Peptides against a protein of PDB entry 3C2G. Designs and how they scored, part 156

Target 1, 209 residues: chain A of PDB entry 3C2G
Amino acid sequence: IRTFDLLGLLLHDSDAIDGFVRSDGVGAITTVVQYPNNDLIRAGCKLLLQVSDAKALAKTPLENILPFLLRLIEIHPDDEVIYSGTGFLSNVVAHKQHVKDIAIRSNAIFLLHTIISKYPRLDELTDAPKRNRVCEIICNCLRTLNNFLMMWIPTPNGETKTAGPNEKQQVCKFIEIDILKKLMSCLSCEGMDTPGLLELRSTILRSFI

## One batch from the design tools (peptide; made by RFdiffusion4, then SolubleMPNN)

Design b2_p28_6_s1 (from b2_p28_6, 20 letters changed)
Fold by OpenDDE base, seed 5:
Structure b2_p28_6_s1 (fold): chain B 209 residues (1-209), chain A 28 residues (1-28)
Amino acid sequence: as target 1 above (209 residues)
Amino acid sequence: SLEERRARLEEARKEQDEAFDEHLKLAA
């Protein structure tokens, strides 16, 4: 636990983060968080989030890491783990087709829907810190979904991947009224990345119209 | 101008909001 905190304090510049990632730091964290210690899992996932935007991750094989993280998020009810994990996921899939494919094959779309569905509506949460954290989690999930949907939107250059039938069915779950209401609620939260959420709305609309 | 760009962005936001609300009504 203290080691992860120390690493988090040391990894303040991009070169240091890249150095850590090139030294298989992500794999090391993933190995450590396999132990059944909640505090260790929290600290490890937080550190993963901190390095999730590293350029060196483009060269890091995530085939063994990503499925494990997705399973961890699935089984762990801790908001901090879910926040860090979904944040990591949203960052690593961004602009990386290979990573998107790994995530989708690992049932990420369904998991994201499950996460959003399990949280109450934001207007039902009276505790501001809890409400903000839940909003951030939902936003991470939706940002990840946006990155997936972007693969299937026709580009002017004509090469569009088509979603498979299973992926289409899973994506259709996000147009459920309850999910859409939660998205709208996030747009009303203070301090949120409103432009990012609007981009997601646009992507959703383009995917279903 | 920056003002014209802001106005266009606000208009685009309104159109997007209306389209999204309409989509929500159709889903409901």
Scores: peptide ipSAE 0.007, ipTM 0.327, DockQ to the pose 0.039
Fold by OpenDDE base, seed 4:
Structure b2_p28_6_s1 (fold): chain B 209 residues (1-209), chain A 28 residues (1-28)
Amino acid sequence: as target 1 above (209 residues)
Amino acid sequence: SLEERRARLEEARKEQDEAFDEHLKLAA
């Protein structure tokens, strides 16, 4: 635990982060968080989040790491773990088609829906810290979803991949009114990426209308 | 149905537009 905290304090430099990632730091963390210690899992996932935007991740095989993390998020009902894990997911899939494919094959779309569905509406949360954390989680999920949906939107310049029937069915769950309302509720949160949420809205509309 | 789905999305769009407009008003 203290080691991960210390690493988190040291990894403020992009080169240091890249060095850690190149040394299979992500794999090391995922190995450590396999132990059934909640504090260790929290610390490890937080560290994963901290390195999730590293350039070196583009060269890191995530075929074993990502499915494990997704499973961890699925089985661990901890807001901090879910926050860190969904944050990691959203960052690693960004601009990386192969990582998106790994995530989708690993049932990420369904997992995101499950996560969003389990949390109450933000306006029903009276505790501000809890509300903010939930908002961040929902935003991470929605950002990830947006990254997936963008794969299937026709671009003027090229061939677009088509979602498979299973993916389409899973994505269709996000047009449930409850999910859309939760998306809307994120717009009222302070410090949220409103432009990003609007982009997601646009992506959803383009995908289904 | 496709029609029901479009209706839901259109409604959600309107609500989000209203929320966005309110946000802009508050931020001004």
Scores: peptide ipSAE 0.010, ipTM 0.318, DockQ to the pose 0.025
Fold by OpenDDE base, seed 2:
Structure b2_p28_6_s1 (fold): chain B 209 residues (1-209), chain A 28 residues (1-28)
Amino acid sequence: as target 1 above (209 residues)
Amino acid sequence: SLEERRARLEEARKEQDEAFDEHLKLAA
């Protein structure tokens, strides 16, 4: 745990982060968090989040890492783990088609829906820190969804991939009224990635209207 | 101008909000 904290302190520099990733740091973390220790899992997932935007990840195989992380998020009702994990997911799928494919094959769409569905509406949360964390989690999930949806939107000059029937069905769940309300709630939250959420809104409109 | 850009952004936001609200109503 303290080791992860130390690493976190050292990894403020992008080159250091890349160095860590190139040295299979992500694999090391995933190995460590396999042990049933909640504090360790929290620390490890937080570190994953910290390195999730590293350029070196583009060259890192995630075939084993992503399924593991998704399972970890699925089985841990810990907001910090879920926050870090969904944050990691959202970052690693961004602009990386092969990673998106891995995530989708690993049932990420369904998991994202499950996560969002399990959290209460933000207006029902009176504790500001909790509300903010939940908002962040939902935003991470929605951002990830946006990244998936963007694959299936026709571009003026290119062939677009088509979602499979199962993926389409799973995506359709995100237009449920409860999910949309949560999206709107996130848009109203201060300090959130408003541009990203607006992009998602636009993507949803383009996908379903 | 920066003001013109802001105005355009605000208009686009309003349009998106209206479209989204309409979609929400239809989905309900």
Scores: peptide ipSAE 0.006, ipTM 0.314, DockQ to the pose 0.039
Fold by OpenDDE base, seed 1:
Structure b2_p28_6_s1 (fold): chain B 209 residues (1-209), chain A 28 residues (1-28)
Amino acid sequence: as target 1 above (209 residues)
Amino acid sequence: SLEERRARLEEARKEQDEAFDEHLKLAA
């Protein structure tokens, strides 16, 4: 735990973050979070989030790491772990087709739906910190979904990938009224990226029309 | 202004909500 705290302090520098990632720091964290210690898991996942936008990740194999993380957030009922894990996921899949493919093959779409489905509507949460954290989690999930959906939307100058039948079915779950209501509820949260959420809504709409 | 930006975002949200509602009606 203390080591992760120290690393967190040191990794405010982009070069230090890249150095850590190049030295298989992500793999090291993944190893550490396998221990049944909730505080350690929280700290490790938070550190993953902190390095999730590192340039060096483009050269880091995620074939073993990403499935493990997805499983971790699936089984661990901790908002901080889920927040960090979904944040990591959303960042690493951004603009990286290979990573998107790994995530999708690892049942990420279904997991995102599961996470959103398990949380109550934001208007049912009276505690502001809890509500904000849940909103952030939902936003991370939806941002990740947006990154997936963008692969399948035809663009005038872009190659269009076709989603598989299973992926299409799983994506269709996100237009369920309960999911859409949760998406809309995020637009009302203070400090959220409202333009980004509106873009996601547009992407979802375009994916199904 | 921030107020004008909020107004534009609210209008965009409303338009998208209407589009989604219409789509859901057609898909049901």
Scores: peptide ipSAE 0.000, ipTM 0.322, DockQ to the pose 0.042

Design b2_p28_6_s2 (from b2_p28_6, 19 letters changed)
Fold by OpenDDE base, seed 3:
Structure b2_p28_6_s2 (fold): chain B 209 residues (1-209), chain A 28 residues (1-28)
Amino acid sequence: as target 1 above (209 residues)
Amino acid sequence: SLEALEERNREARKKQDEDFDRHLKLSE
């Protein structure tokens, strides 16, 4: 725990973060969070989030790491772990087709739906810190979904991957009224990536029309 | 309905707790 805190303090610049990632730092964190200690898991996932936008991640094999992380956030009830994990996921899949494929094969679409579904509507949360954290989690999930959906939208150049039947069915769950209400509720939350949510809305419409 | 959503969320949390407990047992 203290080691992760120290690492978090040291990893304040992009070069240090890239150096950590190149030295298999993500693998090291993943190894440590296998131990059933909540504080350790929380600290490790937070550190993963901090390095999730590192340029060096494009060269890092995530075939073993990503499925493990997805399973961890699936079973762990801690909002901070879920926040960090979904944040990591949203960042690592961005503009990386290979990573998107790993995530999808690891049942990420279903997991995102499960995560969004388990939280109450934001307007039902009276505690502002809790509401904001839940909103951030939902936004992370939706941003990740947007990244997946963009793979299946026809580009002007005509080359588009097609979603499998299972993926299509899972994606259809995100147009359920409860999910749409949560999406809309996030737009009303202060400090959220409103442009990103609007982009998702556009992507959803293009995917289902 | 709001009630149905609350029930679903409660069930989801319960399942997550059960999965977490199983994970702990498998890790011992």
Scores: peptide ipSAE 0.008, ipTM 0.429, DockQ to the pose 0.017
Fold by OpenDDE base, seed 4:
Structure b2_p28_6_s2 (fold): chain B 209 residues (1-209), chain A 28 residues (1-28)
Amino acid sequence: as target 1 above (209 residues)
Amino acid sequence: SLEALEERNREARKKQDEDFDRHLKLSE
């Protein structure tokens, strides 16, 4: 735990972060978070989030790391782990088609739906810190989903990847009325990317209705 | 006050839900 904290304090420089990632730092963290210690898992996932935008990740194989992290988020009820994990996911899939493909094959779309489904509506949360954290988690999920959906938007060059039938089915779950109501409840949350949420909604509706 | 802001947010959310439900009915 203290080691991760120390490392987090040292990794404020982009070059240092890249150096850590190039040295298989992400793999090292993934190894550590396999231990059944909640504090260690929290610290490790937080560190993953801190390095999730590193340029060196473009050269890092995530085939083993990403499925593990997704499973960890799936089974762990801890908001801090889910926050860090979904934040990591959203950052690593950004502008990286191969990483998006790994995530989708690892059932990431369904996981995002599950996460959103498990949390109450934001208006039901009276504790401001909890509400803010849940809002951030939902934002991470929506940003990730949007990144996936962008793959299936027609480009001006006419080449569009088509979503497979399974992916379409998984995305269709986001148009369930209960999910949509939860998403709408986020629109009033401070710090929410409202335009991004509306764009996502429009993209989902246009793609599947 | 924070409480007044929370109430306004709750009311805004209620209105959004109503608007959404109306939109669904109009889209049918």
Scores: peptide ipSAE 0.005, ipTM 0.297, DockQ to the pose 0.032
Fold by OpenDDE base, seed 5:
Structure b2_p28_6_s2 (fold): chain B 209 residues (1-209), chain A 28 residues (1-28)
Amino acid sequence: as target 1 above (209 residues)
Amino acid sequence: SLEALEERNREARKKQDEDFDRHLKLSE
């Protein structure tokens, strides 16, 4: 725990983060968080989030890491773990087709929907820190979804990949009224990535129209 | 095929809930 906290304090420089990742730091963290210790899992997932935008991750095989992390956030009832895990996911899939494919094969779309569905509406949360954290989690999930949907939007320069029938059906669940209400509630939350949420809205409209 | 997929999703949700409940019991 303290070691991960220390690493988090030291890894503020992009070159240092890349060095850590090139040294299989992500694999090391994922090995450690396999132990059933909540504090260790929290600290490890937070560290994963901190390195999730590293350039070196583009060269790191994530075939074993992503399925494990997805399973962890699926079963772990901890907002901090879910926040860190969904944040990691949203960052690592960005601009990386191979990583998106791994996540989708690992049932990420369904999991994202499940996570959003399990949380109450933000207006039902009276505790501001809790509400903000839940909003961040939902935003992470929606940002990840946006990254997936962007693969299936026609671009001027290429043949668009078509989503499989299962993926299409899972995506359709995100236009359910309860999910849309949660999206709208996030737009009203202070400090949220409003441009990102608006981009998602645009992407959804382009995907279904 | 759509009905089969809906059933699969329903089963997956049940499994997730069960796994979540088991994890809660282990943390306690």
Scores: peptide ipSAE 0.009, ipTM 0.411, DockQ to the pose 0.015; fails the geometry check
Fold by OpenDDE base, seed 1:
Structure b2_p28_6_s2 (fold): chain B 209 residues (1-209), chain A 28 residues (1-28)
Amino acid sequence: as target 1 above (209 residues)
Amino acid sequence: SLEALEERNREARKKQDEDFDRHLKLSE
């Protein structure tokens, strides 16, 4: 636990973060969070989030790491783990087709829907810190979904990947009224990127029109 | 088929719920 806190304090410099990632730091964290200790899992996932935008991750194989993280988020009920894990996922899939493919093969679309569906409506949460954290989790999920959907939107150059039938069906679940209401409820949260959320909504709608 | 896909999704949801419940019990 203290080791991850120390690493978090030291890894403020982009070169240090890249050095950590190049030294298989992500793999090391993934090994540590396999132990059944909630504090270690929280600290490890938080550290993953902190390094999730590192340039060196583009050269890091995520074939073993990403499925493990997705499984961890799937089975762990902790909001902090889910927040950190979905944040990591959203950052690592951005502009990386091969990482998107790994995530999709690992049932990420279904998992994102499950996560959003599990949380209550934001208007039902009276505790502001809890509401904000849930909003952030939903936003992480929707940002990840947006990155997936962008692969299947026709580009002017005609190079469109076609979603498989399973992916199409799973994506269709995000137009359910309860999911749309949760997306809209995030727009009312303080400190949220409203333009970004509106873009996510637009992408979701365009994927079905 | 759509039906086969729906069944797989139902099975996946069931497994996820079971795993979640097991994790809750183990964390107590």
Scores: peptide ipSAE 0.009, ipTM 0.410, DockQ to the pose 0.016; fails the geometry check

Design b2_p28_6_s3 (from b2_p28_6, 20 letters changed)
Fold by OpenDDE base, seed 5:
Structure b2_p28_6_s3 (fold): chain B 209 residues (1-209), chain A 28 residues (1-28)
Amino acid sequence: as target 1 above (209 residues)
Amino acid sequence: SEAKLEARLREARRKQAEDIDKHIELSK
């Protein structure tokens, strides 16, 4: 824990972060968070989030790391872990189609749906810190989902993949009435990624129905 | 240092959003 905290203090610039990542820092964190210590897991995931935008990640194999993180998020109902994990996921899939593929194969779409579904409506959360954290988690999920959808949206200049039937089904779950109501309840919340939410909904309605 | 990290994350998120926006615009 203290080590991760120290690393977090030191890794405040891009060069240091890239250096850490190049030295298999992500793998090291992943190893440490395998131990059943909640504080350690939180600290490790936070550090992952802090380095999640590193350019060096483009050269880092994530085939083993990403499925592990997704599983960790799935089984660990901790807001801080989920926040950090979804943040990490969002950042690492951006601009990296191969990473998106890994995530999708690892059932990321369904996981994100599960995450959003399990949280209460934001408008029902009276505790501001809790509400803000949940809002951030949902925003991370939305951004990740939108990044996934980009792979299947036709562009004039590029060939796009067609979503498989399973992926299409999983994507369409986000316009089901229950989840849609929950997502719509977020629109009035401060800090909500309203554009991202609208984009997700619009894209699904236009391209997946 | 924490503020700097947060700023970086915000910037990364902003860039992602911009890329998504461009993609959507191009797909119209």
Scores: peptide ipSAE 0.031, ipTM 0.581, DockQ to the pose 0.637
Fold by OpenDDE base, seed 3:
Structure b2_p28_6_s3 (fold): chain B 209 residues (1-209), chain A 28 residues (1-28)
Amino acid sequence: as target 1 above (209 residues)
Amino acid sequence: SEAKLEARLREARRKQAEDIDKHIELSK
């Protein structure tokens, strides 16, 4: 834990971050978070988030790392782990179709739906720190989903990939009544990524229905 | 130091959002 704290302090520098990533730092973290220590898992996932936008990640194979992280998020009810993990996910899939494919094959769309569905309505959360964290998690999910959807949005100057039937089905779950009610309950909350939410809904309705 | 980290993370998120917006606009 102390090591992660030290690394966290050092990783304010972009070159240091890239150096860490090039040295398989992400793999090292994923190894460490396999130990049954909640504090260690939290610290490790937070560190993952901190390096998730590193340029060096473009050259890092994520075929094993990403499925592991997704599984970790799935099985841990810890808000901090989920926050860091979804944040990591949102950053690593950005601008990288290959990584998006890995995530999608690893059932990321369904997982994100599960995460959003399991959390209570934001407007019912009276504890501000909890509400804010849940809000951030949902925002991470929305950004990730929008990043996924980008793969299937037609562009005038190029061919786009078509979503498979399973992916389409999973995406369409986000416009079902129950999830919509949940998402709509977030609109009034401070800090919510309202544009992202509207983009998600709009894109699904436009391109998937 | 934490403030710098938060700023960096915010910047990363901003860039991500901008790219999404750009892509959506180009795809309309």
Scores: peptide ipSAE 0.023, ipTM 0.556, DockQ to the pose 0.594
Fold by OpenDDE base, seed 4:
Structure b2_p28_6_s3 (fold): chain B 209 residues (1-209), chain A 28 residues (1-28)
Amino acid sequence: as target 1 above (209 residues)
Amino acid sequence: SEAKLEARLREARRKQAEDIDKHIELSK
């Protein structure tokens, strides 16, 4: 825990972050968070989030890291872990087709649906810190989902992949009535990525229905 | 520390949004 905190304090510089990542820092963190200690897991995931935009991640194999992180998020009902994990996911899949593929194969779409579904409506959360954190988590999920959907949006060049039947089914879950009601309830919430929410819905309706 | 992280995340979000917007425009 203290080590992660110290590392977090030191990793404010982009070069330092890249150096850490090049030294297999992400792998080191994922090894440490295998231990069933909530504080350690929180600290480790926070550190992952802090380095999630590193340029060096483009050269880092994520085939083992992403499935592990996704499983971690799935089994830990900890808002801080989920926040950090979804934040990491959203950043690492951005602009990286191969990373998106790894995440999708690891059932990321369904997981993100589960995450959004498990939280109460934002307008029902009276505790501001809790509401804000949940809002941030949902925003992370939306960004990730929109990044995934980019893979299947038709382009003039015709180089767009076609979503498989399973992926299509998973994507369409986000326009089912219950999840849609929940997402729509977020539109008026401060800090919500409303454009991202509308983009998700629009893309699903245009390209997946 | 938190402020710096938030700034970096905001920048990452901006880049993601720009790519999404570009892709959407190309798909029209």
Scores: peptide ipSAE 0.040, ipTM 0.599, DockQ to the pose 0.584; fails the geometry check
Fold by OpenDDE base, seed 1:
Structure b2_p28_6_s3 (fold): chain B 209 residues (1-209), chain A 28 residues (1-28)
Amino acid sequence: as target 1 above (209 residues)
Amino acid sequence: SEAKLEARLREARRKQAEDIDKHIELSK
C-alpha cells in the first residue's frame, strides 16, 4: 500500500509515467490487486488511474488486464475502486479501437449500465463528498460509453462497423425510462458532464433506434 | 500532487470530448 502511494507521488511527469508503463507497471499493479485486501485494491486502482493517460499504453497489451479490471469493478461495491477503475477505462479506450473491442467483448457496456443503475439519484444524496464521487463515476461511465458509440456512427471519411444485435440492445438500455430518469437527475450536479450526457442520449436516438 | 493529477485528467477529458464532438458533427 505504501509503495503505491509513493509511486503516485513520484509519477507526475509524462516521461516517468511512460517509463513505468513500458516496464509493465500496469501488469505489476494488476498482479498485486489480486490479493483480497480492500486497501491494497483501492491503492492499486488509484495508481492505475494516475497512469491511465500514458502514451506508452498504446503499446501495452491489455487483453488480460482490461477484463480483469472490469471484473474487479463488477465484484467490489467500493466507490473508490469504481471511480478509479471507470476512470482508467475511460482513458484507455480513447482513440484505440482495439481496446474498445476488448472492453466491449468483456461486457463493458452492460457493466456501465449496472454501475449507473446501482447508485441513487444525485439529487437524493445530501452528503457532498459522496455526491461528488458518484457524479465523477457517472461522468467516467458517460465518457467511456460515448467513446464506444463512436465506433458505430457513420462518417464520410471512415469505415464504420455495425453494432452487433447484443451490443445494440445493451446500448438502447440507456434510453429506457428508469435509467434516463437517473441520468437526467445528474443535470443539476456541479461538475457533471452535461454535454456528454446529452450526447449519449442524442447519439442513441439518432443511430441506434 | 492531487492538483497536478486532476489537471492532467481534466486535459485528457477535454481532448476526448473534442474528438467526440468532431466525430458527431462529421456524421450529420
Scores: peptide ipSAE 0.034, ipTM 0.598, DockQ to the pose 0.561

